# Designs tried in a protein design run: peptides against a protein of PDB entry 5OOQ. Part 87

Target 1, 227 residues: chain A of PDB entry 5OOQ
Amino acid sequence: YREDVRQVVTHPANALSFLQPGRLVEISVNGKDNYGWGAVVDFAKRINKRNPSAVYTDHESYIVNVVVNTMYIDSPVNLLKPFNPTLPEGIRPAEEGEKSICAVIPITLDSIKSIGNLRLYMPKDIRASGQKETVGKSLREVNRRFPDGIPVLDPVKNMKIEDEDFLKLMKKIDVLNTKLSSNPLTNSMRLEELYGKYSRKHDLHEDMKQLKRKISESQAVIQLDDL

## One batch from the design tools (peptide; made by RFdiffusion4, then SolubleMPNN)

Design b2_p17_2_s3 (from b2_p17_2, 7 letters changed)
Fold by OpenDDE base, seed 2:
Structure b2_p17_2_s3 (fold): chain B 227 residues (1-227), chain A 17 residues (1-17)
Amino acid sequence: as target 1 above (227 residues)
Amino acid sequence: MEKFNKFLESLAPTPYG
């Protein structure tokens, strides 16, 4: 259920319009390294200069730079390359009891677990000294203010995903959740088929959604202190 | 709380259409 919804939400046709600077996103790299909630710096279409003909999946076709405050202190952050989602060895979140630092990491859309219904004020130059740490403090404050979790964008109410195929997918998920005791494999295959149909339809609208994103990026950012 | 709600509303893409 959660994964199927995540696939729809994080598809470029849906997600990009909500990845404005300062947007909170929950990050899991390669499904293993959980960085928690971070803040979007920017994003760009993934281009492989070495292999211009490289074809990426929809969820891997964009690189999102995010500020995290959970990077392990001894991680080789100096080896991080902007817009390279292949993270160097040793780049990982801090474990319990370990010290963490703030870092900007490039991730794919596939590494987004959820998109928050909050935006932080983002400095113009996040790479300037002390700016990442400022964002890190803001992230800590958000977590403090939302002990029950940061509010997640509602796919229908907030993201306005009202496509018939998506709604059918959601209904099927609900039915399957009630019937999880039966055949997980059959259920998964059916959901994948529905998602495939949805994806193909909305891929045609990706460019239009990107334009809408640019408009949305100009929207005012409200600081937590003003909330 | 009102500012927060207004902010949340502003985050919703206006469906042009």
Scores: peptide ipSAE 0.031, ipTM 0.672, DockQ to the pose 0.033; fails the geometry check
Fold by OpenDDE base, seed 3:
Structure b2_p17_2_s3 (fold): chain B 227 residues (1-227), chain A 17 residues (1-17)
Amino acid sequence: as target 1 above (227 residues)
Amino acid sequence: MEKFNKFLESLAPTPYG
């Protein structure tokens, strides 16, 4: 059920307006590679130059570039392709006892576990020498300051997700969490249906235009530099 | 520091975070 909420939160109609440079996001690639909290560099609509008619799911339709400080040191980072979320084999977070480095990786919205309520200062040129390492140091500092976890954006209070279908989804989740004797399968199907309705009723293209405007607006975020 | 403290005071748990 938490996954259903995550799907709504990470849907382009909701997430993109909060993916400003420096926004902290918790990253899990392919459901197995946990990079922890990273910082957003930028995002772009996914474009297939070879097949312009390619259709992606909502959660795979954007590429988000993020700085992580947990990349395994011997990962073939040179094989990373800009705007290609299909990561080469060997690109992985460092395991316990392994050394890590900072890297910029392209991910999809589906790889976002959580969106944080904090933003880091981001250098204008993240590819310049030492810049990603600077962000990496900031990430370490944030983790130090929040030993119990980085605060996550509230879907309603912060993200202002007040769509009727979403609210219904949340209510259903609450009911399901309290009813241990309920049919999990039936309830899950209903949640999926509600999510489907929510997703389909949005005109993503029009929403994108609106989101661009919202991105430029002052949002309820805390800048690390202002702390 | 003051802004940070005020932020922490205003921080509420997220139900589904």
Scores: peptide ipSAE 0.023, ipTM 0.641, DockQ to the pose 0.061
Fold by OpenDDE base, seed 1:
Structure b2_p17_2_s3 (fold): chain B 227 residues (1-227), chain A 17 residues (1-17)
Amino acid sequence: as target 1 above (227 residues)
Amino acid sequence: MEKFNKFLESLAPTPYG
């Protein structure tokens, strides 16, 4: 069910409107290379100059450039080609104990695990010296501030996905989660830990909602003062 | 909190709006 939700959320019809510069996205390339949370630089429709007739799936039809701060330091980042989501061999996230660097990598929508409900302030020119590192520092600060995880966009409340089948899917997931939480046999310490993490994520979502409201209110107040 | 606000552009799930 989680994969089904991901497929809907990361579909161009839903995702692209939320991929503004600075949007946080959780990145997993080829199902194995987890870069963690990165920040969107920009996106573009995938165009194959060598094969203009190439047909891509919906989830592969766009390229998203993202700043990550988890690139392995000895990765051949010089071989990265802008707007080419086929990453060179050796491009990978740093493992535990390895040093990491900041890099801009092109990914497809299919490589997005989650879309965050946070947006970083992005420099005007990310390619300028030191700018990627600045974003990298911001990413570290975000992770520090959200030890229980970065809040994810709610597909229904935030993304306004109103598809009936999707809503049914979400309802089923909620029911299953409730049943799992209500099942005394699953009240294992592990479920409490998972629920605790989920609950904390939910609380963070509410906190974010409140913060968004405050920001919106502040912007509204600014607009009212400018009026 | 102040540093957090300085680097956040938006918390709003606003689409291109």
Scores: peptide ipSAE 0.026, ipTM 0.657, DockQ to the pose 0.056; fails the geometry check
Fold by OpenDDE base, seed 5:
Structure b2_p17_2_s3 (fold): chain B 227 residues (1-227), chain A 17 residues (1-17)
Amino acid sequence: as target 1 above (227 residues)
Amino acid sequence: MEKFNKFLESLAPTPYG
């Protein structure tokens, strides 16, 4: 259900009106590279100069430039191309114990995990010396002030999404959340263990699925070479 | 700190326009 909500929230028809300069967004690239909360610089419709007839999905049809403060320090940030969401090899967030730097990265709407209910003051020229670092300091301050998490835009109250199917989905989620909060097991130390086990099992299942896909793709390539 | 909080409060979740 959370993914279904994300798909609706990050659709261009809903998201673009809230991607003002300074808007906080939570970023996950390719489902694995989590940059945390960043700040929107600007956005533009995706144009392929090499293939003007290229058709993109709705969630890949716009490029959003965002400032992040979690870029790995040794990432080849000089190879980043404005408005090119295909990131060079080695562009990744810093892991635990690694140093990070501020960077502007181009992402698709599909890389937005959530849209925050906060905006930062953005400098007019983010490319000027020291400006990215200023935004980075502001991001750190916001994270410090919201230890329980940055408030997320309410899809109905704030974003005014009035689609009937979406409203039904939200009602179902609310009912489930109420049931979970009322369950005495949610406060048990066992829930963290159970969730940890569930999460690991889910990750293993996804890894197996990806591996099976890679094997199938490799077999398909071999069959083509044997023709 | 108070000035920054007031600034954040002034930035209501208004869509573009």
Scores: peptide ipSAE 0.027, ipTM 0.624, DockQ to the pose 0.035

Design b2_p17_2_s4 (from b2_p17_2, 6 letters changed)
Fold by OpenDDE base, seed 3:
Structure b2_p17_2_s4 (fold): chain B 227 residues (1-227), chain A 17 residues (1-17)
Amino acid sequence: as target 1 above (227 residues)
Amino acid sequence: MEKFKKFLEKLAPTPYG
């Protein structure tokens, strides 16, 4: 059920407007590699130059570059490919007792566990020498200041996700979390249905936005040609 | 609270808008 909320929150229609440079995000890659809180550098739509017709899921359709300060020191960071969210073997967070370094890694929206209600100041050129480490120091300071955890964006209050189906989903999750539900299976099926409806609705909205953009672009081109 | 606010202000202004 927490996963269902995560899926909604990390959907492009909701998440992208909050992935400004310096936004804190909690990162889990492949469901096993927990990098903790990192800072967003930028994001881009995932494009396969070799296969322009490649279709990605919504959560795999964008690449987010993030600074982490928990990369294992001996990870083959030189093998990281820009705009490739498929991380090389050996790229992992440091375990307890291991030394860590700062790194910029490309991730998908699916690797975002949560979006923080904080932003760091980001250097103009994060690839310049020492800049990642500066961000890393800031991340450590934030973690020190928030021993009980970095505040997460509220999906409703902060992200303004006011979709009726989502609100219903949230209410159901709250009921389940409080163990007030006598029928977990029925609630689970309903949550999946609600999420499915929400996802489809957002897909349609995104299509409409894209269409409106195309229309606007076409009109702008026409106006420029008439000028 | 004030020191933390100043720290956050040094961090890129969150568009609290």
Scores: peptide ipSAE 0.021, ipTM 0.605, DockQ to the pose 0.025
Fold by OpenDDE base, seed 5:
Formats: C-alpha cells, structure tokens, sequence
Structure b2_p17_2_s4 (fold): chain B 227 residues (1-227), chain A 17 residues (1-17)
C-alpha cells in the first residue's frame, strides 16, 4: 500500500505542481542508492534527441535536478550530464565513514521516495561557485531541526488528491495502522523473535511450493518424452 | 533560529505557478 501511495504521489499529474525550486524531496535511485533529502533545482520533460519517438512511462517522462549533500567524495561527478538520469558508474551516496560532497543529480520521478512539506530558498544560479554548498548547509540544518524526519506532504490535505480510489486506499492504510498500533504484539519484547520465526516459516513454505512445482514439471517432461 | 529562517521560503505547500 505504501508503494501504491508513492506511485500516485509521484505521478506527474500530482507531483509536478510541488516540484518548485527548493522543494525538499527524499531520493532513492535504482532502489538501492539512498541520497536522503535533497532540494529541487528544476525539472523538465524528458526528451530523447536521438530517438524522438521514445516512449517513457509516466514516472520516467520527467527529469528532476536535485541538490544532494550525500554524494561520495570520490564519485565522478564531472561525468554527470544535466537532464540525463542514467548516472555514470561510481555515482553513489557516501557510506558510513566516507566523506560526502554536494552535487546536482538528475533523477526521474520514480526516484522520489517522498515529497517534503518544506521549501528552501534557492540561489539563482546553483552552478555558481559555492552555491550548491550553501544549499548543502541548509539541508544539514533542516535535518538537525527535524531529527524525527522532515515533514512529508499530506496527499489529501496538502496535495489535494481527491480521487475516490485513492481516498479509499488512504482509509485502508489508516485502518491498518490503527490495527497495528492496537495489536498486543506491537509492544511485545518477543516481536522480533516471533517475526523471525514467522518469516522463516513463510520462506520454507514458499521453498516447498517451488520444489513441488519443479517435481511436477519434471514428471510432466518425463511423460512427454515417453510419448 | 534567525539564520535558519532565512534559508526557508515556506513550510506550507504551494502550487507551482
């Protein structure tokens, strides 16, 4: 359900009106590279000059340039191309113990994990010397001020997404959250143990199911060869 | 506090003009 909400929120019809310069967004590239919160510089419709007939999904049809302050210091940032979301090899966030720098990276809407309810004042020319570092300082200050996380835009109250199916989805999530919070197991010291046991049991069940399928398929092949 | 406020444009979402 969380992914469904993300898909709706990051859809161009909903997201673009909230991607003003300075808007905070939480960034995850390729489902693995988490840059944390960055600030929007600008966005544009994705255009393939070499293949004008290229069709992109809705979530890949726009490129958003964002300032991040978590880029690994030895990343080849000089190879970054504006409005090209295909990042060069070695472009990654800094890991624990590594030094980071500020960079402007082009991302797709699909790389937005969350849209923040906060907008920074942005320099007029982010490419000018020291300007991205200024934004980086602002990002650090924001993170310091919001230790529990940067406020996220409310899809209904703030973004005014009033689609009936979406509202139903949100209600379902609220009900589930209420049930989860009221569940006695939520505060149980044994929750991790029980969850671990449950997860292992589930995995074993899936493995058994797959094995049974493979056996059945193998038997079917043997019968076909005997025909 | 004052320096931080200078870096913030607004906390409330506004549509892109």
Amino acid sequence: as target 1 above (227 residues)
Amino acid sequence: MEKFKKFLEKLAPTPYG
Scores: peptide ipSAE 0.022, ipTM 0.571, DockQ to the pose 0.032
Fold by OpenDDE base, seed 1:
Order: sequence, then C-alpha cells, then structure tokens
Structure b2_p17_2_s4 (fold): chain B 227 residues (1-227), chain A 17 residues (1-17)
Amino acid sequence: as target 1 above (227 residues)
Amino acid sequence: MEKFKKFLEKLAPTPYG
C-alpha cells in the first residue's frame, strides 16, 4: 500500500506542482542508493536528443535536479551529465564513516520516496562556487531540527489528491493502522515508538504551519503598514 | 522558539500556508 501511495504521489499530474525550487524530497535511486533528503533545483520534461522517439513511463518522463549533501566524496561527480538521470558508475551516497560532499544530481520522479512539506530558499545560481554547499548546510540544519524526520506532504490535505480510488486506498491504510494499533500483539514497544514519532512529526508539522502562517501574516501586515 | 523562528525564516513559504 505504501508503494501504491508513492506511485500516485510521484505521478507527474500530482508531483510537479510541488517540485518548486527548494522543495525537500527524499531520494532513493534505483531502490538502492538512499541519498536522504535533498532540495529541488528545477525540473524539466525528459528529452532524449539521441532517440527522440524514446517513450518513457510517466514516472520517468521528467528529470528533477536536486541538491544532496550525502554524495560520497570520492564519487566521480565530474562525470555527471546535466539532465541525464542515468548516473555513472560510482555515483553513490556515502556510507557510515565515509565523508560526503554536496552535489547536484538529476533524478526521475520514480526516485522520489517522499515529498516534504518544507522549502528552502534556493540560491539564484546553484552552480556558482559555494552555493550547493550553502544548501547543504541548510539541509543539515533541517535534519538537525527534525530528528524524527522531515514532515511529508499529506496527499489529501496538502496535495489535494481527490481521486476516489486513492481516497479508498488511504482509508484502507488508516483502517489497517488502527487495527494494528488495536491488536494487543502489535502493541509492541516499537509500534508505540513509531506512532510516537509519527505523532510528533505531525505535531511539528502543524506547529510549523502555524508559525509560517504567523510569519506570513506578520509580513503581510508589515507590508500593509508600510504601505 | 526563537531559534526555530529564525530557521523558518530561511524556508520559503509553502503553497499550503
């Protein structure tokens, strides 16, 4: 069910409107290389100049450029080709104990595990010296502030996905989660811990939403008062 | 709270706000 939700969320019809510059996305390339949370630079429709007749699936039909701060330091980042989501051999995230660097990588929508409910302010020229590192510092700060995980966009409340079958899927998931929580056998300390983490994430999301509203309102009021 | 506010100032408004 989680994969089904991911497929719907990352479909171009739903995802593209939320891939603004600075949007946080959780990245997994080929289901193996987990880069963690990165920041969207931009996206474009995938065009194969060598094979214009190439047909891509919906989830592979767009290229998203993202800044990651988890690239292995000895990865051949110089071999990265702009707008080519087929990453060269050796391009991988740093493992535990390895040093990492910031890099811009092109990914497909299929490489998005989740879309965060946060956006960073992005430099105007991410390719300028030191700019990707600035974003990298911001990513570290985000991770530090959200030790239980970055808030994910709610597909229904935030993304406004109103497809009936999708809503049914979400309801089924909720029912299953409720049943799992009500089952004495699943009342393992782990489920409580996971639920506690989820609840804390949700609360943090609401707090952030409220704070952002207050900031926006204050800025709007300041602009109105300055007018 | 103040540190968190300063952090949020570095974040762009989300379309949901």
Scores: peptide ipSAE 0.026, ipTM 0.617, DockQ to the pose 0.072; fails the geometry check
Fold by OpenDDE base, seed 4:
Structure b2_p17_2_s4 (fold): chain B 227 residues (1-227), chain A 17 residues (1-17)
Amino acid sequence: as target 1 above (227 residues)
Amino acid sequence: MEKFKKFLEKLAPTPYG
C-alpha cells in the first residue's frame, strides 16, 4: 500500500507542481541507492536526442535535478550529465564511515521516495563554485533540526489528491498503521532487529531481482550481437 | 490493483513547460 501511495504521489500529474526549486525530496535510486533528502534544482520533460520517438512511462518521463550531500567522495561525479538519469557506474551514496560530497544528480520521478513539506532557498546558479556546498550545508541543518524526520507532504491535505480510491487506500493504511502501533511487537526491541532482518532480506531480494535483470539484459545484448 | 491502475491512467500530465 505504501508503494501504491508513492506511485500516486510521484505521478507527474501530482508531483510536478510540488517540485519547485528548493523542494526537499527523499531520493532512492534503483531501489537501493538511498541518498536521503535532497533539494530540487529544476526538472524537465525527458528528451531522448538519439531516439526522439522514445516513449517513457509516466514516472520516467521527467528528469529532476537534485542536490544531494550524501554522494560518495570517490564517485565519478565528473561523469554526471545533466538531464541524464542513467547514472555512471560508481555513482552511489556514501556508506557508513565513508566521506560524502555534494553533487547534483538527475533522477526520475520513480526515484522519489517522498516529497517533503519544506523548501530551501536555492541559489540562482547552482553550478557556480561553492553553491552546491551551500545547499549541502542547508540540508545538514534541516536534518539536524528534524531528527525525527523531515515532514512529508500530505497527499490529501497538501497535494489535494481527492480520488475516491486513493482516499480508501489512505484509510486502509491508517487502519493498518493503527493495528501495527497497537501490536506488542512494535514496542519490542526485537522489532528493530526483525525489521533489520526483514529489510536485509528485502534488499537481498531486490539485489537478486536486479541481478536477474542485469543478466537478462546482458543476455539480450549478447543475443543482439549474435544477430 | 486494477482500480489503482485505472486511477493512474486517469491522471493526466500537468502541462508544465
Scores: peptide ipSAE 0.019, ipTM 0.510, DockQ to the pose 0.030

Design b2_p17_3_s1 (from b2_p17_3, 9 letters changed)
Fold by OpenDDE base, seed 3:
Structure b2_p17_3_s1 (fold): chain B 227 residues (1-227), chain A 17 residues (1-17)
Amino acid sequence: as target 1 above (227 residues)
Amino acid sequence: MILPYSEYTEEEINSLL
């Protein structure tokens, strides 16, 4: 059930509107490498220049650049490729007792465990010397201020996910958390229907974004012609 | 463990930082 919620929350149709610069996200890469809470730098649609016809799943279709402060100090961060969410071997979070550094890593939406209801101030140029470390200090301060955990966006109240099947899922989770009785079977069929709805919403969102871009480009051209 | 959903708006929380 938690995974089902995560799948809905991290779907592009829901998540992208909340991935503003400085947004806190909890990061788990490949279900193994837990970087903890990081801060969003930006995101972009995943494009394979070598294979423009490459089809990605919805959760793999965007790359999110995030600042983490938990990167193992001896990780080969120089091998990180911009816009490549396939992390090089040896890129991992620091374990207990190991030293960590700040790094910007490209992740997919599938690597987002949760989205926080907090945004940090982000430097204009995160790649400039010392800027990642500034964000890293802010992340430490946030963790200090929220010892019981960083507040997560409420999917219903904050993200406005109003799908009836999702609301039913949330209610079931609340009941299960109270009663510890798992009846998982009824959720799989509903998840596929939810994905279909969100995929359509995503398509509409992309169409609107493209339209806004075209309008902006047209306005920019008009302004240039009027100058 | 139930994730603590924020009872506060993003703006309210950000004002505390």
Scores: peptide ipSAE 0.021, ipTM 0.595, DockQ to the pose 0.121
Fold by OpenDDE base, seed 2:
Structure b2_p17_3_s1 (fold): chain B 227 residues (1-227), chain A 17 residues (1-17)
Amino acid sequence: as target 1 above (227 residues)
Amino acid sequence: MILPYSEYTEEEINSLL
């Protein structure tokens, strides 16, 4: 059930509007490398320059750049490629007793375990010397202030996910958390139906974003002609 | 295990920082 909720929450139709600069996200890469809570820098639609016809799943169709403060110090961070979510070998979080550094890593939506109900102030130039470390300090401060864990966005109250099947899923989880009684298999079939609805919403969102971009580009051209 | 959803809005949480 947690994975089912995660799939819905991290779907582009729901997640992208909450991936503003400074948004806290909990990061797990490839289901193995847990970086903990990081801060969103930005995101972009995933483009494969080598294969422009590449089709990605919804959860792999965007790249999110995040600042983490848990990167292993000896990780080959210089090999990180902007907008390439396939991390080089040796890029990993620090283990217990190892030293960590701050790094910006590109991840997919599928690598988001949770979206926090907090935003950090993000420097304008995160690549400038010392700026990642500033964010890293802020992340440590947040973790200190929330020893019981960083507050997670409520999918219904905060994210306004109002799909009936999702609401039923949430109610079921609440009941299960209280009663421990119901079977996971029934939820998987409903999740596929939910994804079909979210895919359509995502398409509309992308169309709107493209339209806004075209409008902005047109306005920029008009300003150049008036000078 | 209950997901630790926030009872607060983003603004409310941010005001605590």
Scores: peptide ipSAE 0.025, ipTM 0.600, DockQ to the pose 0.121
Fold by OpenDDE base, seed 4:
Structure b2_p17_3_s1 (fold): chain B 227 residues (1-227), chain A 17 residues (1-17)
Amino acid sequence: as target 1 above (227 residues)
Amino acid sequence: MILPYSEYTEEEINSLL
């Protein structure tokens, strides 16, 4: 069920409007490499220059650049290719007892575990010397302030996901969290149907998202001015 | 500076500053 929610939340139709610069996201690459909470730099539609006819899944169709402060210090970060979410071998988070550094990594939407209800103030040029380290310090401070975890965006209240099937899924999860006994297989089938509906609405939702993004960015700027 | 999304109360925002 958590994966089902994650797939809906991270779908381009829902996620992109919340991937403003500085948005906190929890990152897991390939289901194994947990970088923890990072900050969004930007995102772009995934384009394969070598194969322009390449078709990506919805969750792989965008590249999100994120600052992480958990990169293993000896990771071959120089081998990172712009706009390539396929990370080189040896690119991994630091393990316990290892030293970490700040890095900008390209990820897909599928590598987002959760979207935080917080944004960092982002430097204008994250690639400038010392800027990623500044973000890294801010990430450490956030983690210090939220020892029990960073607040996650509520899919319904914050993200305004009003899809009836999704709402039914959420209600079912709430019931199942109270009743441990539900079979995970029946829920995966409903998720596929949900994703099929999202995929068909994707083109229309992309336009709506750009508008919602602008609105959300405007609201975030207003909050900056009020602080 | 941590900017909460618009749904944080002013009190919650101030507690984060």
Scores: peptide ipSAE 0.023, ipTM 0.526, DockQ to the pose 0.087; fails the geometry check
Fold by OpenDDE base, seed 5:
Structure b2_p17_3_s1 (fold): chain B 227 residues (1-227), chain A 17 residues (1-17)
Amino acid sequence: as target 1 above (227 residues)
Amino acid sequence: MILPYSEYTEEEINSLL
């Protein structure tokens, strides 16, 4: 059920509007590498220049650049490429007793465990000397202020996910936290239906965005002809 | 386990920092 909620929350149709610069996100890469809470720098649609026909899943279709302060100090961070979510070998969080550094890592939406209800003030140029470390200090301060954990966005109250099936899922989770009696098959079918609705909504938004772009391009051409 | 959802608005939380 937690994974089902995560799938809905991290879907592009829901998550992207909350991935503003400075947004806190909890990061887990490949289901193993837990970086803890990081801060969003930016995001972009994933483009494969070598294979333009590459099709990505919805959760792999965007790349999010995030500042983390938990990178192992001896990680080959110089091999990190912006907007390449395939991390080099040896890129990992620091373990207990190891020293950590600040780094910007590219992740997919699937690597987001939680979205925080907090935004940091971000430097204009995160790649400038000392700027990552400034964000790293802010992350440490946030963790100090919230020892019981950083507040997570409420999917319903904050993210305004009002889909009836999702609301039912949330209610079931609340009930299951008290009673273990839900049928997994019924929940999986509803999740697929929800996922299908969100996918369609995202496709429509992309179509609208493309249409708006075409309209703007047409208007720009008209303005150029009038000059 | 209930997710620790915020009882505060984004603005309220940001004002605490």
Scores: peptide ipSAE 0.020, ipTM 0.599, DockQ to the pose 0.123

